Peptides against a protein of PDB entry 5EFW. Designs and how they scored, part 128

Target 1, 141 residues: chain A of PDB entry 5EFW
Amino acid sequence: TTLERIEKNFVITDPRLPDNPIIFASDSFLQLTEYSREEILGRNARFLQGPETDRATVRKIRDAIDNQTEVTVQLINYTKSGKKFWNLFHLQPMRDQKGDVQYFIGVQLDGTEHVRDAAEREGVMLIKKTAENIDEAAKEL

## One batch from the design tools (peptide; made by RFdiffusion4, then SolubleMPNN)

Design b1_p28_5_s3
Fold by OpenDDE base, seed 4:
Structure b1_p28_5_s3 (fold): chain B 141 residues (1-141), chain A 28 residues (1-28)
Amino acid sequence: as target 1 above (141 residues)
Amino acid sequence: KEEEEEKKKKEKEKEELKEKNKTPVLLK
């Protein structure tokens, strides 16, 4: 789809399904994570976590999902091959016209380093803007 | 001029997205 070809790392998840599975992933996300689409569709995004992933940060993501809120965090994620990367991650709910949460949008900015200061601000701005663009694009479908 | 071009680009991208995705298949 045109949505899949957006040159940004993102997923859409369905919190109305058991375990909030990925229902959509961009081609860029597949390239980043080294998974096929078939390997990740219908799965919870926790497969990106590994030994050095901060559990407290993961809890913040879980809490945001449970509370139907947005969150922005940085965490260590792993590719299929086991390569570590820093994920500047933004998650936000996609709401319907009634205001009910239909989906979550997750946007990933990958890096070799934990970003701070100006670089963090720029990254956060970028991933939030990306999430808004995806939300707008998806609502028009 | 640049802002208008970016706005036009976004609008075109939006229209192309609408046209290509007339039948959204939500992958379940």
Scores: peptide ipSAE 0.020, ipTM 0.507, DockQ to the pose 0.050
Fold by OpenDDE base, seed 1:
Parts: sequence; C-alpha cells; structure tokens
Structure b1_p28_5_s3 (fold): chain B 141 residues (1-141), chain A 28 residues (1-28)
Amino acid sequence: as target 1 above (141 residues)
Amino acid sequence: KEEEEEKKKKEKEKEELKEKNKTPVLLK
C-alpha cells in the first residue's frame, strides 16, 4: 500500500480491538525489526521487548494508551534475530472529527545508543513530525 | 519569499505523502 511505503519506521494500532494490535506496519519497520508483515499484523507490539527493556518505560507507554495521550520514550528493543537497538519511540492517538480515539500511531527512530541533549531533541522533533504526517495521511483513508 | 517557499515545500511534501498513501490496507 502507499502508506506502507512511507520511508519511516511506524505502526498503526487499533485500541478498539483486544490488546491494541498492530493493524499497519511500514516496510521500513519490517526491515528494522526483521519480521514479515504477516508475523506482525494482529499482534501487540510487545514482541519487540526483551531482557534489557526497562519495564518502567513500558509502563509509561501503557499509561499513555490507557489515558489516550501521547508519549515519547527511549527503550531497548530487539529484532527477530535478537539484536538489540535503542528505540526512540513516539506514540500519539489518532482522533476522529468527534475527538474520539480511532487508532494509535507509533513512530520508531532506531539507534545503537541512547541519545541525549541536542541529538535527542532532534530525534523527538523528527518522530513527532512523522507522526503528524501519518495522521494527516490516514485521515484521507 | 522564504516563508512562501517553506509553505510551498510543506504543501509539496504533504501532497507527495498523500500520493504515497492513497490506498493503505489496514488490518483490523
């Protein structure tokens, strides 16, 4: 699909379905994570977590979903082969014309290290802008 | 002029993104 071909790492999830499953994943996300689309769709994104993933950070993501708010965090994620990467992750709700949450947009910026200061600010700006672009593109569906 | 050029760039980027996303299949 045209949305899948956006050259950014992102997923769309459906909070109206049990366990907020991924309903869309970009080609870049599949390449990053080493999963096929068939392996990802219909699953909660927790399969990216592993032994060194901070549980407190995961709780912040859960709280944002439950409260229907945005969040930006950094966490250790794992590829299918078990390779660790730092995920600068931004999540935000996609709302309808009535203001009701329809979907969540999750954007991932991958890195070999935890980013700080100016590099973190730049990454956060990038992933937030990406999420807004996805939101606008998805409203036309 | 710079503000108009930036606005035109943002509009072009938006249109290119729309064209890339015309028919996404979402699995629900």
Scores: peptide ipSAE 0.022, ipTM 0.503, DockQ to the pose 0.126; fails the geometry check
Fold by OpenDDE base, seed 3:
Structure b1_p28_5_s3 (fold): chain B 141 residues (1-141), chain A 28 residues (1-28)
Amino acid sequence: as target 1 above (141 residues)
Amino acid sequence: KEEEEEKKKKEKEKEELKEKNKTPVLLK
């Protein structure tokens, strides 16, 4: 689909379904994570986590979902082959016309290291803007 | 100038995305 071909790493999840599964993933996300679309659709995004993933950071993501809020964090994620990467991750709710949460948008910026200061600010700006663009594109569906 | 050009680029990319995404997407 056209949404899948957006040249950004992102997923859309459905919090109205059990365990907030991925209902959409970009081609770039599949390339980054080394999964096929069939392998990840209908699954919770926790398959990206591994031994060095900070559990407190994961809890912040869960809390944001439960509270229907946005969050921006950095965490260790793993590709299908087990390659570690730093994920600068932004999550935000997508709301319907009534203001109810319909979906979540998750945007990933990958890196070899944890970023700070100017690099972090730049990355955060990028992933937030990407999420807004996806939100607006998805509302036109 | 670079910030305005980047803003215009992002806005154009967003509009192109909206137009292309008028097609129904299979979601699971």
Scores: peptide ipSAE 0.070, ipTM 0.549, DockQ to the pose 0.091; fails the geometry check
Fold by OpenDDE base, seed 5:
Structure b1_p28_5_s3 (fold): chain B 141 residues (1-141), chain A 28 residues (1-28)
Amino acid sequence: as target 1 above (141 residues)
Amino acid sequence: KEEEEEKKKKEKEKEELKEKNKTPVLLK
C-alpha cells in the first residue's frame, strides 16, 4: 500500500483492541527491526524492548497511551537478531472527526548513540513532522 | 515570500503523501 511505502520508520497501533497491537508497519520499520510483517501485525510493540531498555522511559510511553497524549523519548531497542540501537521515538494519538482516539502513530529514528542538543532537536522535529504527515494520510483512508 | 513558498511546498508534499496512502491495509 502507499502508506507502507512511506520511507520512514513507523507503526500504527489500535488502542481499541486488546493490548494495543500493531495494525500497520512501514517497510522501513521492518528493515530496521529485522522482522517480517507477519511477525509484527497483531502484536504489542514491547518485543523491541530488552535488558538495557530503561523501564522509566517505557512507563512514560505507557502513561502517554493511557492519557491519550503525545510523548517523545529516547530508549534502547533491539532488532530480531538482538542488535541494540538508540530509538528516538515519538508517539501521538490519531483522532477521528469527533475527537475520539482511533489509533496511535509511533515514529522511530534509529541511531548508534544517544543524541543530544542540536542533533536531538533536529531529530525530534523530523519525527514529529513525519507523524503529522502520517496522520493526515491515514485520515483519508 | 520564503514563508509562502515553504507553505506551498509543505502543501504539495502533503497532497503527494495522501495520493500514495489511498489503500493502507490496517490489520493484515
Scores: peptide ipSAE 0.050, ipTM 0.531, DockQ to the pose 0.125; fails the geometry check

Design b1_p28_5_s4
Fold by OpenDDE base, seed 1:
Structure b1_p28_5_s4 (fold): chain B 141 residues (1-141), chain A 28 residues (1-28)
Amino acid sequence: as target 1 above (141 residues)
Amino acid sequence: EEEEKKKEEEEEEKKKLEEKNKEPVILK
């Protein structure tokens, strides 16, 4: 779809389905993670976690899902080949006209290093703006 | 022996992390 071709790393998940599976992924996300679309659709995105993934950061993401809120965090993720990367991750709910949560939008900014200070602020601004653009584009879903 | 024990500990820690990562989390 046109949505898949957005040159940003993102997924859309459906919290109304068991285990909040990925229902959509951008081509850029597939390239980053080294997975095919078929390998990830219908699965929870936890497959990106590994030994060095901070569990406390994972809990913050879970809490945001449970509370239907946004969160921005950095954590170690792994590609299909086992390559580690730093993921500056933003999650936000996509709501319908009634205010009910329909989906979650997850945006990833990949890096070799943990970003701090000005670089972190810039990255956070970028991924939040990306999520807003995806929310607008995904209204037709 | 020490390298093998370190590998076993790393594999157990990996397995324990994979089990905890079964918690519903978006992308993480």
Scores: peptide ipSAE 0.030, ipTM 0.473, DockQ to the pose 0.031; fails the geometry check
Fold by OpenDDE base, seed 5:
Structure b1_p28_5_s4 (fold): chain B 141 residues (1-141), chain A 28 residues (1-28)
Amino acid sequence: as target 1 above (141 residues)
Amino acid sequence: EEEEKKKEEEEEEKKKLEEKNKEPVILK
């Protein structure tokens, strides 16, 4: 689809389904994570976590979903082959015309290092803008 | 056979890690 071809790492999940599964993934996300589309769709995004993933950061993501709010964090994620990367991750709810949460948008900016200061601010701005663009594109479908 | 066994072992280890990480990664 046009949405899949967006040259950004993102997923869309459905919190109305059991375990909030991924219902959409960009081609860039598949390339980053080394998974096929069939391996990802219908699964919770938890397969990206590993031994060095900070559990306190994961709890912040859980809390944001439970509260239906946005969050931006950095965490260690793993590819299918076990390669570690820093994920500057942004999550936000996608709401319908009534204001009810229909989906969540998750955007990933990958890096070899933990990003700080000005570079973190730039990355956060980029992933938030990406999430806004995805929200608008998904409403047009 | 050894490559298949290594893939199965990586898949089992991945599955065990997914079970331990049943807490939401990105999302609920």
Scores: peptide ipSAE 0.026, ipTM 0.524, DockQ to the pose 0.046
Fold by OpenDDE base, seed 2:
Structure b1_p28_5_s4 (fold): chain B 141 residues (1-141), chain A 28 residues (1-28)
Amino acid sequence: as target 1 above (141 residues)
Amino acid sequence: EEEEKKKEEEEEEKKKLEEKNKEPVILK
């Protein structure tokens, strides 16, 4: 789809389905995570989590979903092969014209290290801008 | 009546879905 071809790491999830499954994933996200599209569609994105993933950070993501709010966090994620990466993750709701949450947009910026200071600010600006672009692209479909 | 019942069923289904979505995230 046009969405899948956006050259950014992102997923769209459907909170109106059981366990908020991934309904779209970018080609870049598949490359990052080493999964096929078939392996991840219909699954909750928790499969990216592993032993070193901070449970408190995961709770912040859960709270944002439950409260229908945006959140930006950094957490350890794992590829299919078990490779660890730092994920600067931004989540935001995609709302319909009535203001109801239809989807969540999750954007991932991968790195070998936890980003701080200026690099973190730059990354946050980038992933937020990406999420806005995806939101607009999804409305046009 | 049918539209109200449909809205109540949709709201109950939404609530059940929200409860399922609140299950603890299992780390693998």
Scores: peptide ipSAE 0.028, ipTM 0.477, DockQ to the pose 0.014; fails the geometry check
Fold by OpenDDE base, seed 4:
Structure b1_p28_5_s4 (fold): chain B 141 residues (1-141), chain A 28 residues (1-28)
Amino acid sequence: as target 1 above (141 residues)
Amino acid sequence: EEEEKKKEEEEEEKKKLEEKNKEPVILK
């Protein structure tokens, strides 16, 4: 099964390239966001932001990239057609055998509403586990 | 025509918003 066909919403980005562009997107992510693969590859994923996207939450993601660490946040994203959705987002670095950051993995759990309490905790565990599975799968390709 | 114009306006507004949201973010 190709990495693209993993039934999870995710992207892989390359922080070694200018503006940390998307180098890989799952089919599920394309379906969620209503974009083609060609529309997304080579772009920074900020095109999912919109008027109601919290800039302070966006800064937390930036800080995680700059510090080469993981972060989990919730924010409003927009599909190609302008449809809003809540995105429980997890970002983590993919490291090589030397510990150097090669890529970032971004995993999305979509929802119509902001998740809280037990549902948020469950979602966080799920997207983190998904990111680990993608990390291992991407190393084998 | 009206649907294409609406898509073009939506794309232009999206592009302006991308410029305002140029904080380096994966997806968000």
Scores: peptide ipSAE 0.026, ipTM 0.544, DockQ to the pose 0.044; fails the geometry check

Design b1_p28_6_s1 (from b1_p28_6, 11 letters changed)
Fold by OpenDDE base, seed 1:
Structure b1_p28_6_s1 (fold): chain B 141 residues (1-141), chain A 28 residues (1-28)
Amino acid sequence: as target 1 above (141 residues)
Amino acid sequence: SEEERRREEALRIEEEWLKKLKELEEKE
């Protein structure tokens, strides 16, 4: 499956560029966030954060990027129009054949409520599997 | 601006990826 065939909310970022900007966004992500591709490419994904976004959770994301590790969290995000949603977010590095980080893959699962237990486990499995599919597809590019 | 420069670079990268994706789809 190619990246274009993956109908999930995801972005790819480039940590080798200043401020780890978005370099690719799925159509579903654009629809979810209400932004155009031109509005978000080249920007850090922090524009999704707002007043009720938990800063400790944001720090976990930052730490994962800095340490070149994966992380899964839930946080409040905002659409362009200001609509709040719960984002079950998974981030993981994409590595080359030498093991060096080339990109980050971010996958989002949106909801109206914070999820726990079985619902959370199911969501986590889904977004992690999606990230792996993206990783495999992107390596063919 | 630096932001505009990064946006232009990101757009270029995305275009390259989209081109490669199209080529892959044509081969499949």
Scores: peptide ipSAE 0.369, ipTM 0.806, DockQ to the pose 0.690
Fold by OpenDDE base, seed 2:
Structure b1_p28_6_s1 (fold): chain B 141 residues (1-141), chain A 28 residues (1-28)
Amino acid sequence: as target 1 above (141 residues)
Amino acid sequence: SEEERRREEALRIEEEWLKKLKELEEKE
């Protein structure tokens, strides 16, 4: 399927540009976060963070980007209106045929509460699979 | 500004992707 047909919360960022800005956002992501596409394109996704966002978790994300690795975490994020939500977040690099990182794929599963155990495992499986689907679709572009 | 430049670049990239997506859908 094409990226446009993927009805999931996701963004694509470009780590080769200053501050790893968002270069693509799904409609679902925009609806979730209450931002327009114009408001977020070209920006780092840190605008989703707020007072209750765990800084250690954010650092894990940053480290994954710096090390060009994948990471899966749960963190508090905020909509434009200030609404808090738990974000089960998966990030992974998109590599070219040479193995070089071109982009990062970020997938968000939103919820009203922190999830654990079976619910977390199911969510992780879902967002990882989504990320792979996005990766495959994007490589066809 | 640097922020505006990044936004413009991101918009350009997104537009290119959207065009490619449309073309891909038309070919499929």
Scores: peptide ipSAE 0.376, ipTM 0.822, DockQ to the pose 0.700
Fold by OpenDDE base, seed 3:
Structure b1_p28_6_s1 (fold): chain B 141 residues (1-141), chain A 28 residues (1-28)
Amino acid sequence: as target 1 above (141 residues)
Amino acid sequence: SEEERRREEALRIEEEWLKKLKELEEKE
């Protein structure tokens, strides 16, 4: 499928539903997080958070959703088995022709360590471009 | 439960999206 052709870690959420649940997840995302599709659909993505996840960073994500804006952060996430990974995460709204938010696109770049400087800039560029590709693909649906 | 209802709704939405995607692929 068009969205399945995007071999990146991403989810689509629906802020018009209670608690902004995941309504679509890429196969790569499922592999990364070790969850089945049935386990995550209809849930808020906060299940990826754990003891070492920075709460201030989580608040930035929440604020972006509430304000209907994009945000890029790095945070510790956990797989189903409890494995920690650094998530370079980008979130942006998907808007309709009227400019109203219909969905959010979340893109994840996983790593074993926090990235800085040039590596961070490159990662940010990649996940932002991925989000735009997803946005364009989804508009054809 | 409310959680079960939300999961069922999300599954339905995903199925609808997958159908649309399949239709697009068949048209391409």
Scores: peptide ipSAE 0.390, ipTM 0.824, DockQ to the pose 0.793
Fold by OpenDDE base, seed 4:
Formats: C-alpha cells, structure tokens, sequence
Structure b1_p28_6_s1 (fold): chain B 141 residues (1-141), chain A 28 residues (1-28)
C-alpha cells in the first residue's frame, strides 16, 4: 500500500480526540523509539520528551496544533530505553475536502547530532515531502 | 480509564486504516 510503502518515521494524530493522541505509527517510528504500537496508540507524543528537551520548542509544536498550522523544529527526544536522539520534526495538518483539519501528520528525521545549514535544509525538504506523501496516501483511506 | 478509552479508540482507528491499506494492496 502507498502508506505502508512510506518507510519513514511518522505518526498520525487525531486532534479531535482528547489530548491529540497518536492513532497511527509507522513501523520505522516504532523501531526508532523502541515502543510497541500498543504502547503508544492513544497517547500524546509527549512521551518522547525528556529532561533535555527544549520546552520552548515543544511550545512551538503545541502552538502549531492549536493554530492548525505546520511547524518544523529540532528537539531532543528519548527512546523507551532512554537513548537521546535529535529529532528533526515536521508537523502539518491533514485536511479533508472541505478544508477542515482531521488529523496531524508528524514526520521525524532522527540523528545523533543537531543539524544546521545545508543538512538541515535537506532534512526539512525530505520530511516535508514525506508528509505530503503521507497526506496523499491517507486521503485514500 | 480515560487513557484506556483513548487507547482503545486509537487502536480501533488504526485497525480500520490497516484494513483499508490491505484492501488497497490487494487492488494493486
């Protein structure tokens, strides 16, 4: 399937449900974060945050959700085992034919280091493109 | 609990999506 063929780290969340929980996660995402699907479904993605996660960056994500806009940030996330990784994260709303927000698409590009300049731009381009692909695929569901 | 309810609902939604994905795969 188109969505299954997207071998990227991503989740789909439902802002219409309490606390905008994850309703879908790619296998790659599960592998990255070391969680099972059962462990994360129905939960807000904040479980990936930890001591070194920049709260200001988290606020940007929250603001994007509240404002139903897209955002791209880098933040420290933690795996289930407590391993830190840099998450180049892109979030955007998935809208229906009427333009109403139904879901959010979150795409993660993981790395051991914070990326800047050309590397960051390339990563951003990649995760944005991935998000668009997911959006198109999900609309078929 | 509310958390459990949300998890169950999310699981249901995901299962529905997975079913649709499987159907799409079969059509391909």
Amino acid sequence: as target 1 above (141 residues)
Amino acid sequence: SEEERRREEALRIEEEWLKKLKELEEKE
Scores: peptide ipSAE 0.372, ipTM 0.805, DockQ to the pose 0.756

Design b1_p28_6_s2 (from b1_p28_6, 13 letters changed)
Fold by OpenDDE base, seed 5:
Structure b1_p28_6_s2 (fold): chain B 141 residues (1-141), chain A 28 residues (1-28)
Amino acid sequence: as target 1 above (141 residues)
Amino acid sequence: SEEEARREQALRIEEEWLKKLEELEKKK
């Protein structure tokens, strides 16, 4: 499928359902996080957070969802086995033809360290472009 | 449980998405 051809780490969530659960996860995302599709679908993505995840950054994500806006942040996430990774994360709403939010697209770029300056700008450009590609692929759904 | 119910719902949604994507690709 078109979505399966996108070999990037991403999820799609449904804010119209209780607790904004994940309704789609890419194969790459499953590989990154070490979860099966059955373990992830229907859950809120907060299971990726752990002890060293910055709560203020998490609040920025929550605020973006509540305000139906996009946000780009870096935060510590954890795999199923407990491995830490830096997640350069971009979230944006997917809107219908009337402008109403249908879904959220979350794109993850994993790394061993916090990135800054040129490396961060490059990563942000990549994950934003990925989000747009996902939006185009899924807007007909 | 509520979590199990949400999981089942999400699985159904994903299956519907995949079906629609297949139909869309057949039109191309």
Scores: peptide ipSAE 0.368, ipTM 0.820, DockQ to the pose 0.917
Fold by OpenDDE base, seed 1:
Structure b1_p28_6_s2 (fold): chain B 141 residues (1-141), chain A 28 residues (1-28)
Amino acid sequence: as target 1 above (141 residues)
Amino acid sequence: SEEEARREQALRIEEEWLKKLEELEKKK
């Protein structure tokens, strides 16, 4: 499928449902996080957080959802087996023809370390472009 | 449980999306 052909780490969530659960996850995301599709769908993405995840950064994500805006951050996430990774994360709303938020698109770029400068800019550009591609594909559904 | 119900709902939604995507591919 079109969405499946996007070989990037991403999820789609539904803010119109309680606790904004994941309703779609890419195969790459499943491999990254070491979860099965059944383990992830219907859950809030907070299961990726752990002891070293910066709470202030998490609040930025929550604020973006509440305010129906986009945000880009880096935060520590954990796989199912407990492995830590740096997640360069971009989130943006998917809107309908009236401009109402229907879904959120979350794109993840994993790394072994926190990135800065050119590397960060490149990563941000990549995940934002990916989010736009997902948005375009999903709007045809 | 409530969690199980949410998961089942999400699975149904995903399946519907996948079907729609398949139809779109046929049209293109």
Scores: peptide ipSAE 0.391, ipTM 0.832, DockQ to the pose 0.901
Fold by OpenDDE base, seed 2:
Structure b1_p28_6_s2 (fold): chain B 141 residues (1-141), chain A 28 residues (1-28)
Amino acid sequence: as target 1 above (141 residues)
Amino acid sequence: SEEEARREQALRIEEEWLKKLEELEKKK
């Protein structure tokens, strides 16, 4: 389908369900993380975290979810096989017409290095734009 | 288990979304 086949790394989660599980994942995300769709759906995205994942950064993500706000961070994530990658991650709420949060959109830009300066700015711009595109597409459902 | 229940629920939700997407695409 169009949404699932978007050539970007993203997930949609449902904060109205216990532990804010992933309810949708792009093909690219599955390829990046080396998981099947069946292994991903229904789980909290924390399975991507590992020993070198900065806990303070994780707390920022958690706070954004709790406060129903957006956040952009970089953190170490791990694939199924244990490979590390730097995840430039953007999270934002998807709201209904009444303004109530229905879902969260998480967009990931992977890299072997922590990005700074122009590369970071470009990455942030890209993942935010991607999140908006996903938001618009999902609201048509 | 609770984890299995969440997985099944998520799979059902995805299936519903995919059906809606297919219907939307057919209208185009």
Scores: peptide ipSAE 0.346, ipTM 0.809, DockQ to the pose 0.801
Fold by OpenDDE base, seed 4:
Structure b1_p28_6_s2 (fold): chain B 141 residues (1-141), chain A 28 residues (1-28)
Amino acid sequence: as target 1 above (141 residues)
Amino acid sequence: SEEEARREQALRIEEEWLKKLEELEKKK
């Protein structure tokens, strides 16, 4: 099974390219967001944001990228058709053997509601584990 | 355009990754 066929919502971005564009997207992510692969690749993931997306949360994501750290947040995202969904989002850097950041892995857990407590903790564990799996798989490429 | 250039670059990168994945699958 290829990375794209992993039944998880994720993207890989390249911070070494202008505006940290998406360079890889899973089939599940495309289905979730209602975009084609051609519509997504080469774009910054901010197109998922909309009027009700919390700007402070977006800033946390930006800070994580700038600081080359991981972050986990929940934010409202929008599909191509304009449908809102809550995105439990985890972002972490993919580093080479020297420790230098090569890519970022973004994993999305979608839901109709903001999750709290046990549900949130479970979701966080899931998306973090997914990110690690993607990291290991992608390092072989 | 700049956007088109980024898209094309990303597509090329994806294709390269897919080829590598296929090779890995064949090895397994």
Scores: peptide ipSAE 0.366, ipTM 0.819, DockQ to the pose 0.748

Design b1_p28_6_s3 (from b1_p28_6, 11 letters changed)
Fold by OpenDDE base, seed 2:
Structure b1_p28_6_s3 (fold): chain B 141 residues (1-141), chain A 28 residues (1-28)
Amino acid sequence: as target 1 above (141 residues)
Amino acid sequence: SEEEERRRRALEIEEEMLRKLRELEEKE
């Protein structure tokens, strides 16, 4: 679909289902992570984590989901083949007209290194803008 | 209008999500 072909790495999850599974993934995300759509749909995104993924950072993500807030972090993720990458990750809730959380939008910016300073600020702005664009498209849900 | 276009896009996203959810349910 048009949404799947957006050249940004993102997923949409459903916190109303058990274990907050992925219900949508962009083509770019699948290419990055080396998974097929069939392999990731219905699964929690924790399959991207591995030995060097910082557990405290993961906890920040979990807390944001539980508290229905947005968060931006950097963490080590792994492709299907085991390749490590730094993930500048932003998630935020998608709310309905009544203000209730319906979904979460997760946007990933991948890199070979941890980014800081100007590069980090630029990346954060980009992934937040992407998340807002997705949210805006679904605002009338 | 801008509002009409936004609504159209939202419906498309919802329909796509629902299709994917149905596909998962059928696999179970």
Scores: peptide ipSAE 0.033, ipTM 0.519, DockQ to the pose 0.039
Fold by OpenDDE base, seed 3:
Structure b1_p28_6_s3 (fold): chain B 141 residues (1-141), chain A 28 residues (1-28)
Amino acid sequence: as target 1 above (141 residues)
Amino acid sequence: SEEEERRRRALEIEEEMLRKLRELEEKE
């Protein structure tokens, strides 16, 4: 589909289903994480976490989902083969016309290093803009 | 109307995603 072919790393999850599973993933996300679509659909995205993933950062993500708010964090994630990468991650709710949360949009910017200062601000701006584009696309496709 | 069309499209996307999830469950 057009949504799957957006050249950005993103997933859509459904908080109305048990354990907020991934219901959509971009081709770029699959390439980044080294998983097939069949391997990840229906699963919670926590499979990307590993030994060096900061638990306090993970809790911030969980709290944002529970409170139905957006969050932006950086955390260590792992590919299927076990390769570590820094994930500048942005999560925000997708709401229906009534204002109720329908889905969550997760956008990932991958890198070999933790980003700070101007580089971080630029990355945050990019992934937030991407999330808004996905929100609009999902409503119009 | 534009509102009706947006709602229809959203439902179609959701149904497609749900079908994919069900197909995966049947293969497991």
Scores: peptide ipSAE 0.025, ipTM 0.474, DockQ to the pose 0.041
Fold by OpenDDE base, seed 1:
Structure b1_p28_6_s3 (fold): chain B 141 residues (1-141), chain A 28 residues (1-28)
Amino acid sequence: as target 1 above (141 residues)
Amino acid sequence: SEEEERRRRALEIEEEMLRKLRELEEKE
């Protein structure tokens, strides 16, 4: 279902490598973006951005990475075929036992429209919960 | 190659993460 796909839309990036590349991508993320795993592993996620992507929102994401904090935003992204979609995006650091950032977890919720109010709150809760589940799962590896 | 090995390992880890994610979601 759509909900099942949304709950599994995620990537993991490595900020300790140059340009914070994607090192893991879920099947759902690949289906959403229309890329193969081979096409995106090792790349920065900026390939999803395009002409109508708000640059100020992108800067918020960059600032969160630089400051090793979490952020939740909505931005226009593009699939490989050029299809535009609204991405409700949550990013948070994954820390080791010493508290040092090892990875970032990015979770995506796609939609045809910018969402507000109850719909936004529900989406934010979902992607944040998903990120926490991924963090917990990763620590067990 | 090193790239192929990293990809292979990444796929294995992703699959395990997805399994654990589903298990956690079922518990919640």
Scores: peptide ipSAE 0.106, ipTM 0.645, DockQ to the pose 0.237
Fold by OpenDDE base, seed 4:
Structure b1_p28_6_s3 (fold): chain B 141 residues (1-141), chain A 28 residues (1-28)
Amino acid sequence: as target 1 above (141 residues)
Amino acid sequence: SEEEERRRRALEIEEEMLRKLRELEEKE
């Protein structure tokens, strides 16, 4: 399927369930984070956060969810083994035909360093495009 | 527990999504 062919790091969450849990994760995401699908399904994605994760950035993500808006940030995340990586993260709501939020799409672009300027702009364009592709593919779900 | 309930619900949704994805694949 189109969704299965998207070889990017992404998750789909369900804000209509308690604590907005992950309901779908791409294989790439699992490989990046070193978790199995069974380990993360039903969990809030906050398990990726750790000591050096900026709390103000996390609050921006929370605010976007609460306000049902998109957000793009960079934050430190941790793999299962405790490895740190910079996550250029884009979150946006997936809406139905009526405009109501059904899911959230989270796309992750991983890197060893914080990116700025042209590299950041390029990354943002990429993850936003990916999110749109996921949105289109998931409309039939 | 609350976590177990969330996981249960998520699994149900995932299974439904996967079924739909397989159905789409069969049409391709």
Scores: peptide ipSAE 0.151, ipTM 0.675, DockQ to the pose 0.672

